# Ledger of designs, part 2: peptides against a protein of PDB entry 3J47

Target 1, 121 residues: chain A of PDB entry 3J47
Amino acid sequence: IRLTNQLKSLKGLQSKLKDVVEYLDKVINKELPINHTILGKLQDVFNLLPNLGTPDDDEIDVENHDRINISNNLQKALTVKTNDELMVIYISNLVRSIIAFDDLIENKIQNKKIQEQRVKD
Target 2, 26 residues: chain B of PDB entry 3J47
Amino acid sequence: NAQYHLLVKQGDGLLTKLQKYGAAVR

## One batch from the design tools (peptide; made by RFdiffusion4, then SolubleMPNN)

Design b1_p8_2_s2
Fold by OpenDDE base, seed 3:
Structure b1_p8_2_s2 (fold): chain B 121 residues (1-121), chain C 26 residues (1-26), chain A 8 residues (1-8)
Amino acid sequence: as target 1 above (121 residues)
Amino acid sequence: as target 2 above (26 residues)
Amino acid sequence: LTLEELLA
């Protein structure tokens, strides 16, 4: 139940993220006009992504270019980590399903042997 | 990397067993 | 144990 709900929520999030990427690709390809309201909402979503490390407001004039690169690298690292975690969960569920099928096949083999023995008696 | 490859290898081993048993039950 | 019970 809890893992199934988390997987369903993650699939829903993945679908929504895919729709956002598809929308952005259509805007980049000039298939759709730039909608400033959608871009504003996307910017709000990116700003609501945990800003993992604003260092406290100590006034170091680090050129805005290096901050953008560091934030992009951190966001990329977190995205990769999240993808790896999801992949491990997926593989774990796949392995559990494989074990389940192995047990089912063994049970079918045993049942077949029992039936073959009953036909010989 | 190594743990991931080990997990994949274990899954492939189980899948191969499953395929062999599935073929023997047919 | 059904396949559904094992996947649940």
Scores: peptide ipSAE 0.350, ipTM 0.863, DockQ to the pose 0.108
Fold by OpenDDE base, seed 5:
Structure b1_p8_2_s2 (fold): chain B 121 residues (1-121), chain C 26 residues (1-26), chain A 8 residues (1-8)
Amino acid sequence: as target 1 above (121 residues)
Amino acid sequence: as target 2 above (26 residues)
Amino acid sequence: LTLEELLA
């Protein structure tokens, strides 16, 4: 029962991570806005994952050293993957902010040109 | 790490250019 | 200056 639930949770996490990557690709392609709620939930899951991979101080038996190394490597890999996803989100937000600011600058230039023309007439 | 810092640095460079341009348009 | 010129 516990192992099956862990495998199901891992498959669910993998599927959700794939969905997040697919969402991020759509965001990079400017097809969708960034959903901060999805990001917050993802961050919460990742804040809980380190606690799931820290052996309770009571299970540090010498026989678990290989399991601890595997868990730490998996946690590190998940942390790196999370950092990469957060980075993609950050860059996507940055690019959107740049585009929005460019549009604002262009609108300001156009408004200034219109005002200068009205003063000459 | 290095690629991340490079990407952030490029983003900051773009923001700085954009700020300068916005100041020149004012 | 276009966005393209700013990005270049």
Scores: peptide ipSAE 0.355, ipTM 0.864, DockQ to the pose 0.080
Fold by OpenDDE base, seed 2:
Structure b1_p8_2_s2 (fold): chain B 121 residues (1-121), chain C 26 residues (1-26), chain A 8 residues (1-8)
Amino acid sequence: as target 1 above (121 residues)
Amino acid sequence: as target 2 above (26 residues)
Amino acid sequence: LTLEELLA
């Protein structure tokens, strides 16, 4: 139950994130009017993200373009790292479930052998 | 990458064992 | 352990 719920929650989050990206693309392309309420909620989500760019307070004058690229690279690196960690946890839980099912099958085989021996006696 | 592939390979090995045992119990 | 208990 726990693993299935985590996977379902992660799939739900992924779907919602995709819907947000699709919405933002439509807004950028002027296909949809800017909904200020949705934009405000998105801003709140971005404000809850860890600050992906503390420039060390001591370098005035890196062009705005390089700062955006560095911030995007750090965000991407954190996203990839988080995805890899979640994937390792998922596989570890899957492997644990497989081992426990292997033990269950072995127990069933042993119980069958014991029953077959009792019928021969 | 390599550690991930190793972990996947271990999972596949366990899945293969599980399939063999499932066939032996039928 | 049942399969359901394992998946719980």
Scores: peptide ipSAE 0.382, ipTM 0.868, DockQ to the pose 0.266; fails the geometry check
Fold by OpenDDE base, seed 1:
Structure b1_p8_2_s2 (fold): chain B 121 residues (1-121), chain C 26 residues (1-26), chain A 8 residues (1-8)
Amino acid sequence: as target 1 above (121 residues)
Amino acid sequence: as target 2 above (26 residues)
Amino acid sequence: LTLEELLA
């Protein structure tokens, strides 16, 4: 149950993220009006992402354009890192489930041998 | 990269064993 | 370990 539920949840998250990206692309292309309620919820999700370094307001006048690029690059790097971490967790759980299934098969083989021995006695 | 590929390879090895044992129990 | 325990 656990692995299947995790995979289903991950697939559901992936689908929802794809729908969000597709919606944002349509809004950027002016194909759809901006839905402020959806954008507000997305902003809340981004705000719940660990605050990706608002530089503490220690005054250094670096041109606003480079700051936006650095913040986007940092956010991208952290998103990639998070994806890699989630992938490692997923594979680790998959491997654990495979080991548990291997042990179950071995138990079935042993039980079959015990039954065959009881029929010969 | 290398640790990830090693982990995937270990998983594939276990999956292959699982398939062989599953076929032997059937 | 049963199949049900693995599936749980």
Scores: peptide ipSAE 0.356, ipTM 0.865, DockQ to the pose 0.214; fails the geometry check

Design b1_p8_2_s3
Fold by OpenDDE base, seed 1:
Structure b1_p8_2_s3 (fold): chain B 121 residues (1-121), chain C 26 residues (1-26), chain A 8 residues (1-8)
Amino acid sequence: as target 1 above (121 residues)
Amino acid sequence: as target 2 above (26 residues)
Amino acid sequence: PTLEELLA
């Protein structure tokens, strides 16, 4: 029963991570704006990950050492994957900020040219 | 780690160039 | 300069 609930929680987390990756791919492809709420939830998940890796130190039965190593490797792999996703979000935000600022500069240049033409007429 | 720092450094370089250009257009 | 020229 406890292992089945952990597997269900892990599958739920994996599904949510897949949804985040799919959202990030749409963001990279410039199809959708970055949602700051998704970023905040990802950061919250990352901050909770260290707490998921401490089984209380009180009963190290030798047979659990291999299972603990597998669990730690899976948690480390999930942490790396989450960090890569956060990086992609950050770069996507940076690229959008650059594009928006470029459009603002171009609009200012155009407005200045229009004003200079109106002063010459 | 190294690829992340390289990508962030490239982004910062682009942002700096864009800021300088925006200041010259003001 | 265009954005492309700044990126080059």
Scores: peptide ipSAE 0.356, ipTM 0.858, DockQ to the pose 0.079
Fold by OpenDDE base, seed 3:
Structure b1_p8_2_s3 (fold): chain B 121 residues (1-121), chain C 26 residues (1-26), chain A 8 residues (1-8)
Amino acid sequence: as target 1 above (121 residues)
Amino acid sequence: as target 2 above (26 residues)
Amino acid sequence: PTLEELLA
């Protein structure tokens, strides 16, 4: 039950994220007007993301274009790293659930064999 | 990306086998 | 089937 609910929630989140990307692509292509309420909520999500590439206060004076590219690369690298870490955690929990289920099945088989022996005696 | 998709596919295969096994032990 | 047979 709990694992199935987590998988369903993750699939629901994936579908919603896909819908957001498709919406943003349509807005970028000027097929749809910018909804300021959706944009404000997206800005709030980006503001809650760790500031991946605020340069520490000590380098004022490299052209804004190279800093934006380095910041975007760091943000991308940390997003990939976070996705990989979350994947490892997900697989580890899946494997633990499989082991626990196998142990439960083995215990059920043993209990059934003991009951069948007691009925034959 | 490719390694990720392969690993997810292997996990789905294992989950399917586990579901079949759990049904056979009922 | 053992856990090993399921993992193979």
Scores: peptide ipSAE 0.351, ipTM 0.854, DockQ to the pose 0.147
Fold by OpenDDE base, seed 5:
Structure b1_p8_2_s3 (fold): chain B 121 residues (1-121), chain C 26 residues (1-26), chain A 8 residues (1-8)
Amino acid sequence: as target 1 above (121 residues)
Amino acid sequence: as target 2 above (26 residues)
Amino acid sequence: PTLEELLA
């Protein structure tokens, strides 16, 4: 039962990571806004992953030490990968905020020029 | 790590330029 | 300055 749930969770995570990557590509290409709900769900999965990857104290037989080390290394690698994905999301949001602010500044400049022209006329 | 910090630094530089520009437009 | 000029 546990291994099947771990495999299902891993497959679900893999699918979600793929969806996140596809979403990030669309975000980088400015095609879609960042969905904070996807990010929140991803964070929830990561908060649960340590709990799914920690063998219960009752199954820590010394013979599984290599498997535990492999699982911990995989979990660490997955955590790093996700932190990188979250970082890309953050940067994408930052870039969007910068673009929006640039547009706001440009609009303000244009409005100021229009007002100055109206005062001269 | 280094590439990330570089990217963050570039973003901060852009934000700073944008803030200065916004202040000059006021 | 354009966004491109700010980025340069």
Scores: peptide ipSAE 0.358, ipTM 0.861, DockQ to the pose 0.080
Fold by OpenDDE base, seed 2:
Structure b1_p8_2_s3 (fold): chain B 121 residues (1-121), chain C 26 residues (1-26), chain A 8 residues (1-8)
Amino acid sequence: as target 1 above (121 residues)
Amino acid sequence: as target 2 above (26 residues)
Amino acid sequence: PTLEELLA
């Protein structure tokens, strides 16, 4: 249940992000008028994102290309970290399911032995 | 990517073995 | 089959 809900939530987020990108592309291509209310909400979302590219205050002269590369590296590192965390959660849930199933099997074996003994008595 | 797929494959293998065990004890 | 035999 919990893992399925997380996967569903992630798929929902991915769909929404795709819709946002498609909207922004249409606005950039002048296919749709600029809706300032939507842009304001998108700006609020971006402001809630961790600063993916504060260069340390001391290098004012990193060309825009290097800033984009650093931002991409940090974003990639965060994505990898998130994937690793989800993997650990997946394994933990799998192990818990295995233990619970083993206990169920053992209980069934014991119940069968008790029934067989009662038939012999 | 490859390590993740390997881990998922191992988990699926274990789940399959567990299902076989549950069927044998049935 | 034991759990150990399945895990091996």
Scores: peptide ipSAE 0.338, ipTM 0.849, DockQ to the pose 0.103

Design b1_p8_2_s4
Fold by OpenDDE base, seed 4:
Structure b1_p8_2_s4 (fold): chain B 121 residues (1-121), chain C 26 residues (1-26), chain A 8 residues (1-8)
Amino acid sequence: as target 1 above (121 residues)
Amino acid sequence: as target 2 above (26 residues)
Amino acid sequence: KTLEELLA
């Protein structure tokens, strides 16, 4: 139950993120008008993300191109780290599910042996 | 990317073995 | 065969 709900929630989040990307691509391609309400909500989400590319106020002299590259590299590094953490959690939950299923199978084997013994007596 | 796909493939392999074992015990 | 023997 708990694992299935987490997997369902993660799949739901992945679908929502894909829909947002597809919407942004359509807006960039001028296939859809800019919806200011949706953009405002996306900006709020980005503002709640750790600021992945403000150098601390002490580095005023990085060209705009290098700031974009640093921001992209830090965002990529955090995405990789998050993926690795989610992967470890996924494996751990999979292993727990395998152990629980093994215990269930062993219980069924024992129950069958007890039933076969009762039929021979 | 490659390590992630390898890990998912290993997990799917374990799940498949588990399903076969569960079917053999039925 | 135990599950362990199938996993090994």
Scores: peptide ipSAE 0.352, ipTM 0.861, DockQ to the pose 0.115
Fold by OpenDDE base, seed 1:
Structure b1_p8_2_s4 (fold): chain B 121 residues (1-121), chain C 26 residues (1-26), chain A 8 residues (1-8)
Amino acid sequence: as target 1 above (121 residues)
Amino acid sequence: as target 2 above (26 residues)
Amino acid sequence: KTLEELLA
């Protein structure tokens, strides 16, 4: 149950994220009006993401364009890192489920042998 | 990269064993 | 152990 529920939850999250991206693309392309409520909730999600360095405003004048690129690169790198961590957790849970199922099969084989022995006695 | 591939390979090996044993228990 | 115990 747990692995299937996690996979279902992850697929549900992936679908929702895809719908959000598709919505944002339509808004960028001016095909849909900006829904401030959806954007507010997205901003809340981004604000709940560990604050990916708003640079503490300890002074150095680097041109605003390079700061945006560095912030985007850092955010991308952290998104990739988070994806890799989630993948490791997923595989670890998969492996644990496989081991548990292997133990179940072995237990079933042993139970079958015990039953066959009882029929011979 | 290499540790990830090793972990995947171990999972695939266990899955293959599981499939063989599951077929033998039917 | 049952399949239910492994799925729980």
Scores: peptide ipSAE 0.327, ipTM 0.860, DockQ to the pose 0.201
Fold by OpenDDE base, seed 3:
Structure b1_p8_2_s4 (fold): chain B 121 residues (1-121), chain C 26 residues (1-26), chain A 8 residues (1-8)
Amino acid sequence: as target 1 above (121 residues)
Amino acid sequence: as target 2 above (26 residues)
Amino acid sequence: KTLEELLA
């Protein structure tokens, strides 16, 4: 029950993430107008991401433009890293499910062989 | 990258085994 | 055990 529910929830999350990416691609390609409500929710998700590199407030003086690019690169790198980590967790859970299915299939084969032997005696 | 590709390849190998066994149990 | 019991 727990593993099936986790796998179902994770497949549901993967589908929703794919739908969000497809929506963002359509917005970038100007095929759809920017929905401010969706953009606001995405902005809230990005604001809830751990503040990826405010170095402590003790160096006021490097041009705000380079800091924004470095912060955006760090946020992008950590978003990619988090996506890769979530995908590794997904595959690991999928592999565990596949192993459990392999063991079940082997048990069914053994039970079928035992029944066929009992019908032949 | 390389470890990720290795893990995906192992998963595909297990999936292929599972498909073969699932066909043999039917 | 059924598939549902192993995934339980």
Scores: peptide ipSAE 0.346, ipTM 0.860, DockQ to the pose 0.198; fails the geometry check
Fold by OpenDDE base, seed 5:
Structure b1_p8_2_s4 (fold): chain B 121 residues (1-121), chain C 26 residues (1-26), chain A 8 residues (1-8)
Amino acid sequence: as target 1 above (121 residues)
Amino acid sequence: as target 2 above (26 residues)
Amino acid sequence: KTLEELLA
């Protein structure tokens, strides 16, 4: 039962990571806004991942040392991968903030030019 | 790590340029 | 200078 649930959770995580990557590609392409709810759920999964990769203290049999090392390496690889995904989300938000600030500056320049023209007439 | 710091540094550079431009338009 | 000229 526990192994089947871990495999199902891993498949669910893999599917969700694929959906997040696809969402990130749309965000990088400026097609969609960042959904903070997806980010929060991803962070929650990450806070739970250390607990999923820690062997329960009750199964530290010496024969499982290779399996524990593989699990820790997989968890580390997953942590790095999601750190990279969170970074891409952060940069995408930064780029959007930059574009919005650019538009505000341009609008202010245009308004100033219109006011200067009205004072000259 | 190095690529992350480079990308953050590029973002900070862009923000700084935007802030300078916004201050010049004020 | 346009923003583009400052960014270039």
Scores: peptide ipSAE 0.333, ipTM 0.864, DockQ to the pose 0.078

Design b1_p8_3_s1 (from b1_p8_3, 3 letters changed)
Fold by OpenDDE base, seed 1:
Structure b1_p8_3_s1 (fold): chain B 121 residues (1-121), chain C 26 residues (1-26), chain A 8 residues (1-8)
Amino acid sequence: as target 1 above (121 residues)
Amino acid sequence: as target 2 above (26 residues)
Amino acid sequence: LPRIKIDL
């Protein structure tokens, strides 16, 4: 049950993230007007993400082009780290589900042996 | 990437074995 | 009754 719910939640998150990307692409291409409410909620999600793009306010100087690449690299590195962590959790839950199923099979075999003994007595 | 796919393949192999055992115990 | 113990 837990693994199926996690997989369903992850698929739901992936679908929503795809819908957000598709919406942003349509807005960038000027096919749709910018919905300020969606943009505000997206900004809130990015602000609730650990600060991936504000260097603390203590160095004004040098080149707007390198800051965008560094911010994108930091966001990418944290996305990779989060994906790796979610993967470890997924595998741990998979292994636990396997062990619990092996124990279930063993218990079923033991119960069958106990029933066969009770029919011989 | 390669280690990720290897680990997923190992998980799928275990799940397939588990399904075969579950079917043999029915 | 099959006593299925699911130890998680």
Scores: peptide ipSAE 0.444, ipTM 0.889, DockQ to the pose 0.069
Fold by OpenDDE base, seed 2:
Structure b1_p8_3_s1 (fold): chain B 121 residues (1-121), chain C 26 residues (1-26), chain A 8 residues (1-8)
Amino acid sequence: as target 1 above (121 residues)
Amino acid sequence: as target 2 above (26 residues)
Amino acid sequence: LPRIKIDL
């Protein structure tokens, strides 16, 4: 039950993230009017993300283009790292559930053997 | 990549054992 | 009743 709920929650998050990306692409392409309320909420979500773009304010003159690429690379690296970590946790929980089910099957086989022995006595 | 494939391969090995035991209980 | 303990 807990694993299925985690998988459902992760799939729900993935679907919502896809819907947000598709919405942003439609807004960039001017196919849909900018919903300022959705954009404001999205800005709030990005502002609640750890500040992925300020190594300390102490060195002058990297062109705005390289700062955007570095910020995008760090954001991408943190997104990939978080995805990999969540995936490892998910697989670990899946493996634990499989082991527990294996032990359950072994216990059923042992219980059947013990019952067959008691019927022969 | 290599650690992921190792974890997947371990999961597949356990799933295969589980299927064999599930068939032996039927 | 076979006591199935699933320790998760």
Scores: peptide ipSAE 0.471, ipTM 0.904, DockQ to the pose 0.072
Fold by OpenDDE base, seed 5:
Structure b1_p8_3_s1 (fold): chain B 121 residues (1-121), chain C 26 residues (1-26), chain A 8 residues (1-8)
Amino acid sequence: as target 1 above (121 residues)
Amino acid sequence: as target 2 above (26 residues)
Amino acid sequence: LPRIKIDL
């Protein structure tokens, strides 16, 4: 039960993340108006991410395009790292649940064999 | 990306086998 | 009684 709920929750999160990406692509393409409430919640999620290198507020002038690309690449690299970490935890829990289930079945087979021996004696 | 989808599909395949085996032992 | 050890 717990593993199936975790897998369902992870699939639900993945679907919701895909829907957010598809919505952002439609907004970038000007096919849909920006929903300020969705954008605000997305900004809150990015603000809860460790602030990846806004260099300290002491140089206003003219190099912002390369710094924005570096910041976006670093945010992408951390998003990938977090996804990989969550995946390792998911696979580890899956393997533990498989082993525990295999042990449970072996215990049921042994219990059935012991009952069949007691009926023959 | 392709390796990630392969690993997730392999995990789903194992879970499906586990569910079938659990239903056969009940 | 066979103790089903559900090791969770």
Scores: peptide ipSAE 0.438, ipTM 0.888, DockQ to the pose 0.073
Fold by OpenDDE base, seed 3:
Structure b1_p8_3_s1 (fold): chain B 121 residues (1-121), chain C 26 residues (1-26), chain A 8 residues (1-8)
Amino acid sequence: as target 1 above (121 residues)
Amino acid sequence: as target 2 above (26 residues)
Amino acid sequence: LPRIKIDL
């Protein structure tokens, strides 16, 4: 039950994220007029994202190009970390499914032995 | 990238063995 | 009927 709810929530988040990307692509391609209300909400979402590239405003004087490279490096490091975490969850679920299947097979073998014994009595 | 693909391939190999074992116990 | 318990 808990895993199915997490998977459903993750699929819902993925669908919403895809809708946001598709909206941004339509705005970039000039297929849709810039809706200031949607852009404002999107800006609020980006401002609620942990600051993945602003060291606190106390370092005046990194050229705008180096700031973009540092932000891209931190975003890449977080993407790698998220991928590694998802991989550990995937392996853990796979191992659990294997153990549960092995136990199911052992239970089936035992049930077969019990039936064969009952037919001999 | 290569290590991730190797790990996924190893997981798929294990899943295939599991599926064969499940079919043999049916 | 053999009750197969699936512990998921």
Scores: peptide ipSAE 0.439, ipTM 0.886, DockQ to the pose 0.054

Design b1_p8_3_s2 (from b1_p8_3, 3 letters changed)
Fold by OpenDDE base, seed 5:
Structure b1_p8_3_s2 (fold): chain B 121 residues (1-121), chain C 26 residues (1-26), chain A 8 residues (1-8)
Amino acid sequence: as target 1 above (121 residues)
Amino acid sequence: as target 2 above (26 residues)
Amino acid sequence: LPKLKIDL
């Protein structure tokens, strides 16, 4: 039951994240007005991420383009790392569920053999 | 990316089999 | 009674 609920929750989170991306794309394309409440919550999520590229306030004048590329690369690297950690947890839970299911099948086979012996006596 | 998606798809397929077998064994 | 406790 736990694993099925975790997988359902993860699929729900993935769907909701996709809906947020699709909403942001529509806002960027000016198809929808900016919802300030959604933007505020998104800013809170980004503020909980390690500050990936606030340059120290002392160099305002060197080309915004290279700093944006470095921050995007670091954000991508952290996203990949988080995905790899979640994948390891997911595989570990799958393996535990397979073992528990194997133990169940073996327990049912043994119980059936015990019942068949009791009917022959 | 492709290997990750394949692994998740295989895991979902295995979980679906486990659910079907667990329901058939109850 | 076979205790089939699947802690799933």
Scores: peptide ipSAE 0.436, ipTM 0.884, DockQ to the pose 0.063
Fold by OpenDDE base, seed 1:
Structure b1_p8_3_s2 (fold): chain B 121 residues (1-121), chain C 26 residues (1-26), chain A 8 residues (1-8)
Amino acid sequence: as target 1 above (121 residues)
Amino acid sequence: as target 2 above (26 residues)
Amino acid sequence: LPKLKIDL
C-alpha cells in the first residue's frame, strides 16, 4: 500500500509539473495571459525551494555571469542530491516489498501444510 | 549513471524472480 | 480459512 501511494503521489506531482511547464510555455509564447494567482503560487513554491534562484531579470549586469553559473551549479547539485535520496527511498521500498512477498509465499506454504494435516486427521 | 543502471537491473531481476515465485505458488 | 497475512 505505501509504495503504491508514493508512486501515485509522484505520478500526480509529475503530471502537475508538466501542466505548469505547458502553462509557462503558453505564457512565454503569448498564447495565454499571465494568471497572477498561478504565478503567485509558483513563486511560493520557488520560495519554499532552497533558492533555485532564477535571478529576477532586472539586474543582469555583466558581473553576475559567475553568480548565475554558481547558482545553476547549486541547483544542479540539489537536483542530483534529491534524485539520489529518491533513489534510496525507491530501493528501500522495493526491498521491503520483496521481503513482504517472500513472507506471503512462506505463509501460503504454511497454510498448505496446515490444510494437508487437517485432511489426514 | 552505470551504478544506477546496475541497481535498476538488479531490482528488475528481483521483481522477475518475485513474479515467477508468485506464479508458482498460485 | 488460510489467513494470508500481508505484513507490509
Scores: peptide ipSAE 0.430, ipTM 0.884, DockQ to the pose 0.060
Fold by OpenDDE base, seed 4:
Structure b1_p8_3_s2 (fold): chain B 121 residues (1-121), chain C 26 residues (1-26), chain A 8 residues (1-8)
Amino acid sequence: as target 1 above (121 residues)
Amino acid sequence: as target 2 above (26 residues)
Amino acid sequence: LPKLKIDL
């Protein structure tokens, strides 16, 4: 139940993220009018993300090349961190799936023993 | 990268053992 | 029929 719900939630998030990207592409291509309410919510999401591309306004003297390198390094570090976190979740879910399958197999063995007893009576 | 692929490969090995065990109990 | 419960 928990793993199935997590997979369903993750698939729902992935679909919703794809719909947002497709909407943004249509807005950029002028195929759809800009919805200010969607744009405002998206801006709020970006403001809650670590500033991957804007060094804090307190460092005005970094050349544009160093800003791009810092941005790329921070993005890479966050990507690696996210990958490591997802890996831990994946292994935890894998181990849980193995345990649940072992319990299923034990249940099958017990059920077979009960059936063999009923055939001998 | 290499440690990640090793961990995934180890997980796939466990799944394969689990599938064989599930087939033997059918 | 024995119920197989997969609790994932």
Scores: peptide ipSAE 0.467, ipTM 0.892, DockQ to the pose 0.052; fails the geometry check
Fold by OpenDDE base, seed 3:
Structure b1_p8_3_s2 (fold): chain B 121 residues (1-121), chain C 26 residues (1-26), chain A 8 residues (1-8)
Amino acid sequence: as target 1 above (121 residues)
Amino acid sequence: as target 2 above (26 residues)
Amino acid sequence: LPKLKIDL
């Protein structure tokens, strides 16, 4: 039951992320007015993300283009790190569910053997 | 990327084996 | 009654 709920939650999150990307693309293309409430929540998410775009204020003199490239590289590295961490959690939960299912199968086999013994007496 | 897809594919293979085992013990 | 205990 937990694994099915986690998979359903992950599929729901993936669908919601796709809807957010599609909404952002429509806003970039000027097809929809910017919803300030969605933008504010998105800004809060970006502010909670580890500072992807401020090199420490002590490096004066990288042209704005190089700052954007460094920021994009840090964002990409953190996205990869987050994906790897989520994958490790997913696999760990999968393995735990496999072990619990194996124990359940063994318990079911034992219960069946006990019933067959009780019907033979 | 390639190692990630390989690991996911191995996990799916284990799940399929486990489903077959659970069906055989039923 | 076989108690199916899924210990998680």
Scores: peptide ipSAE 0.424, ipTM 0.881, DockQ to the pose 0.057

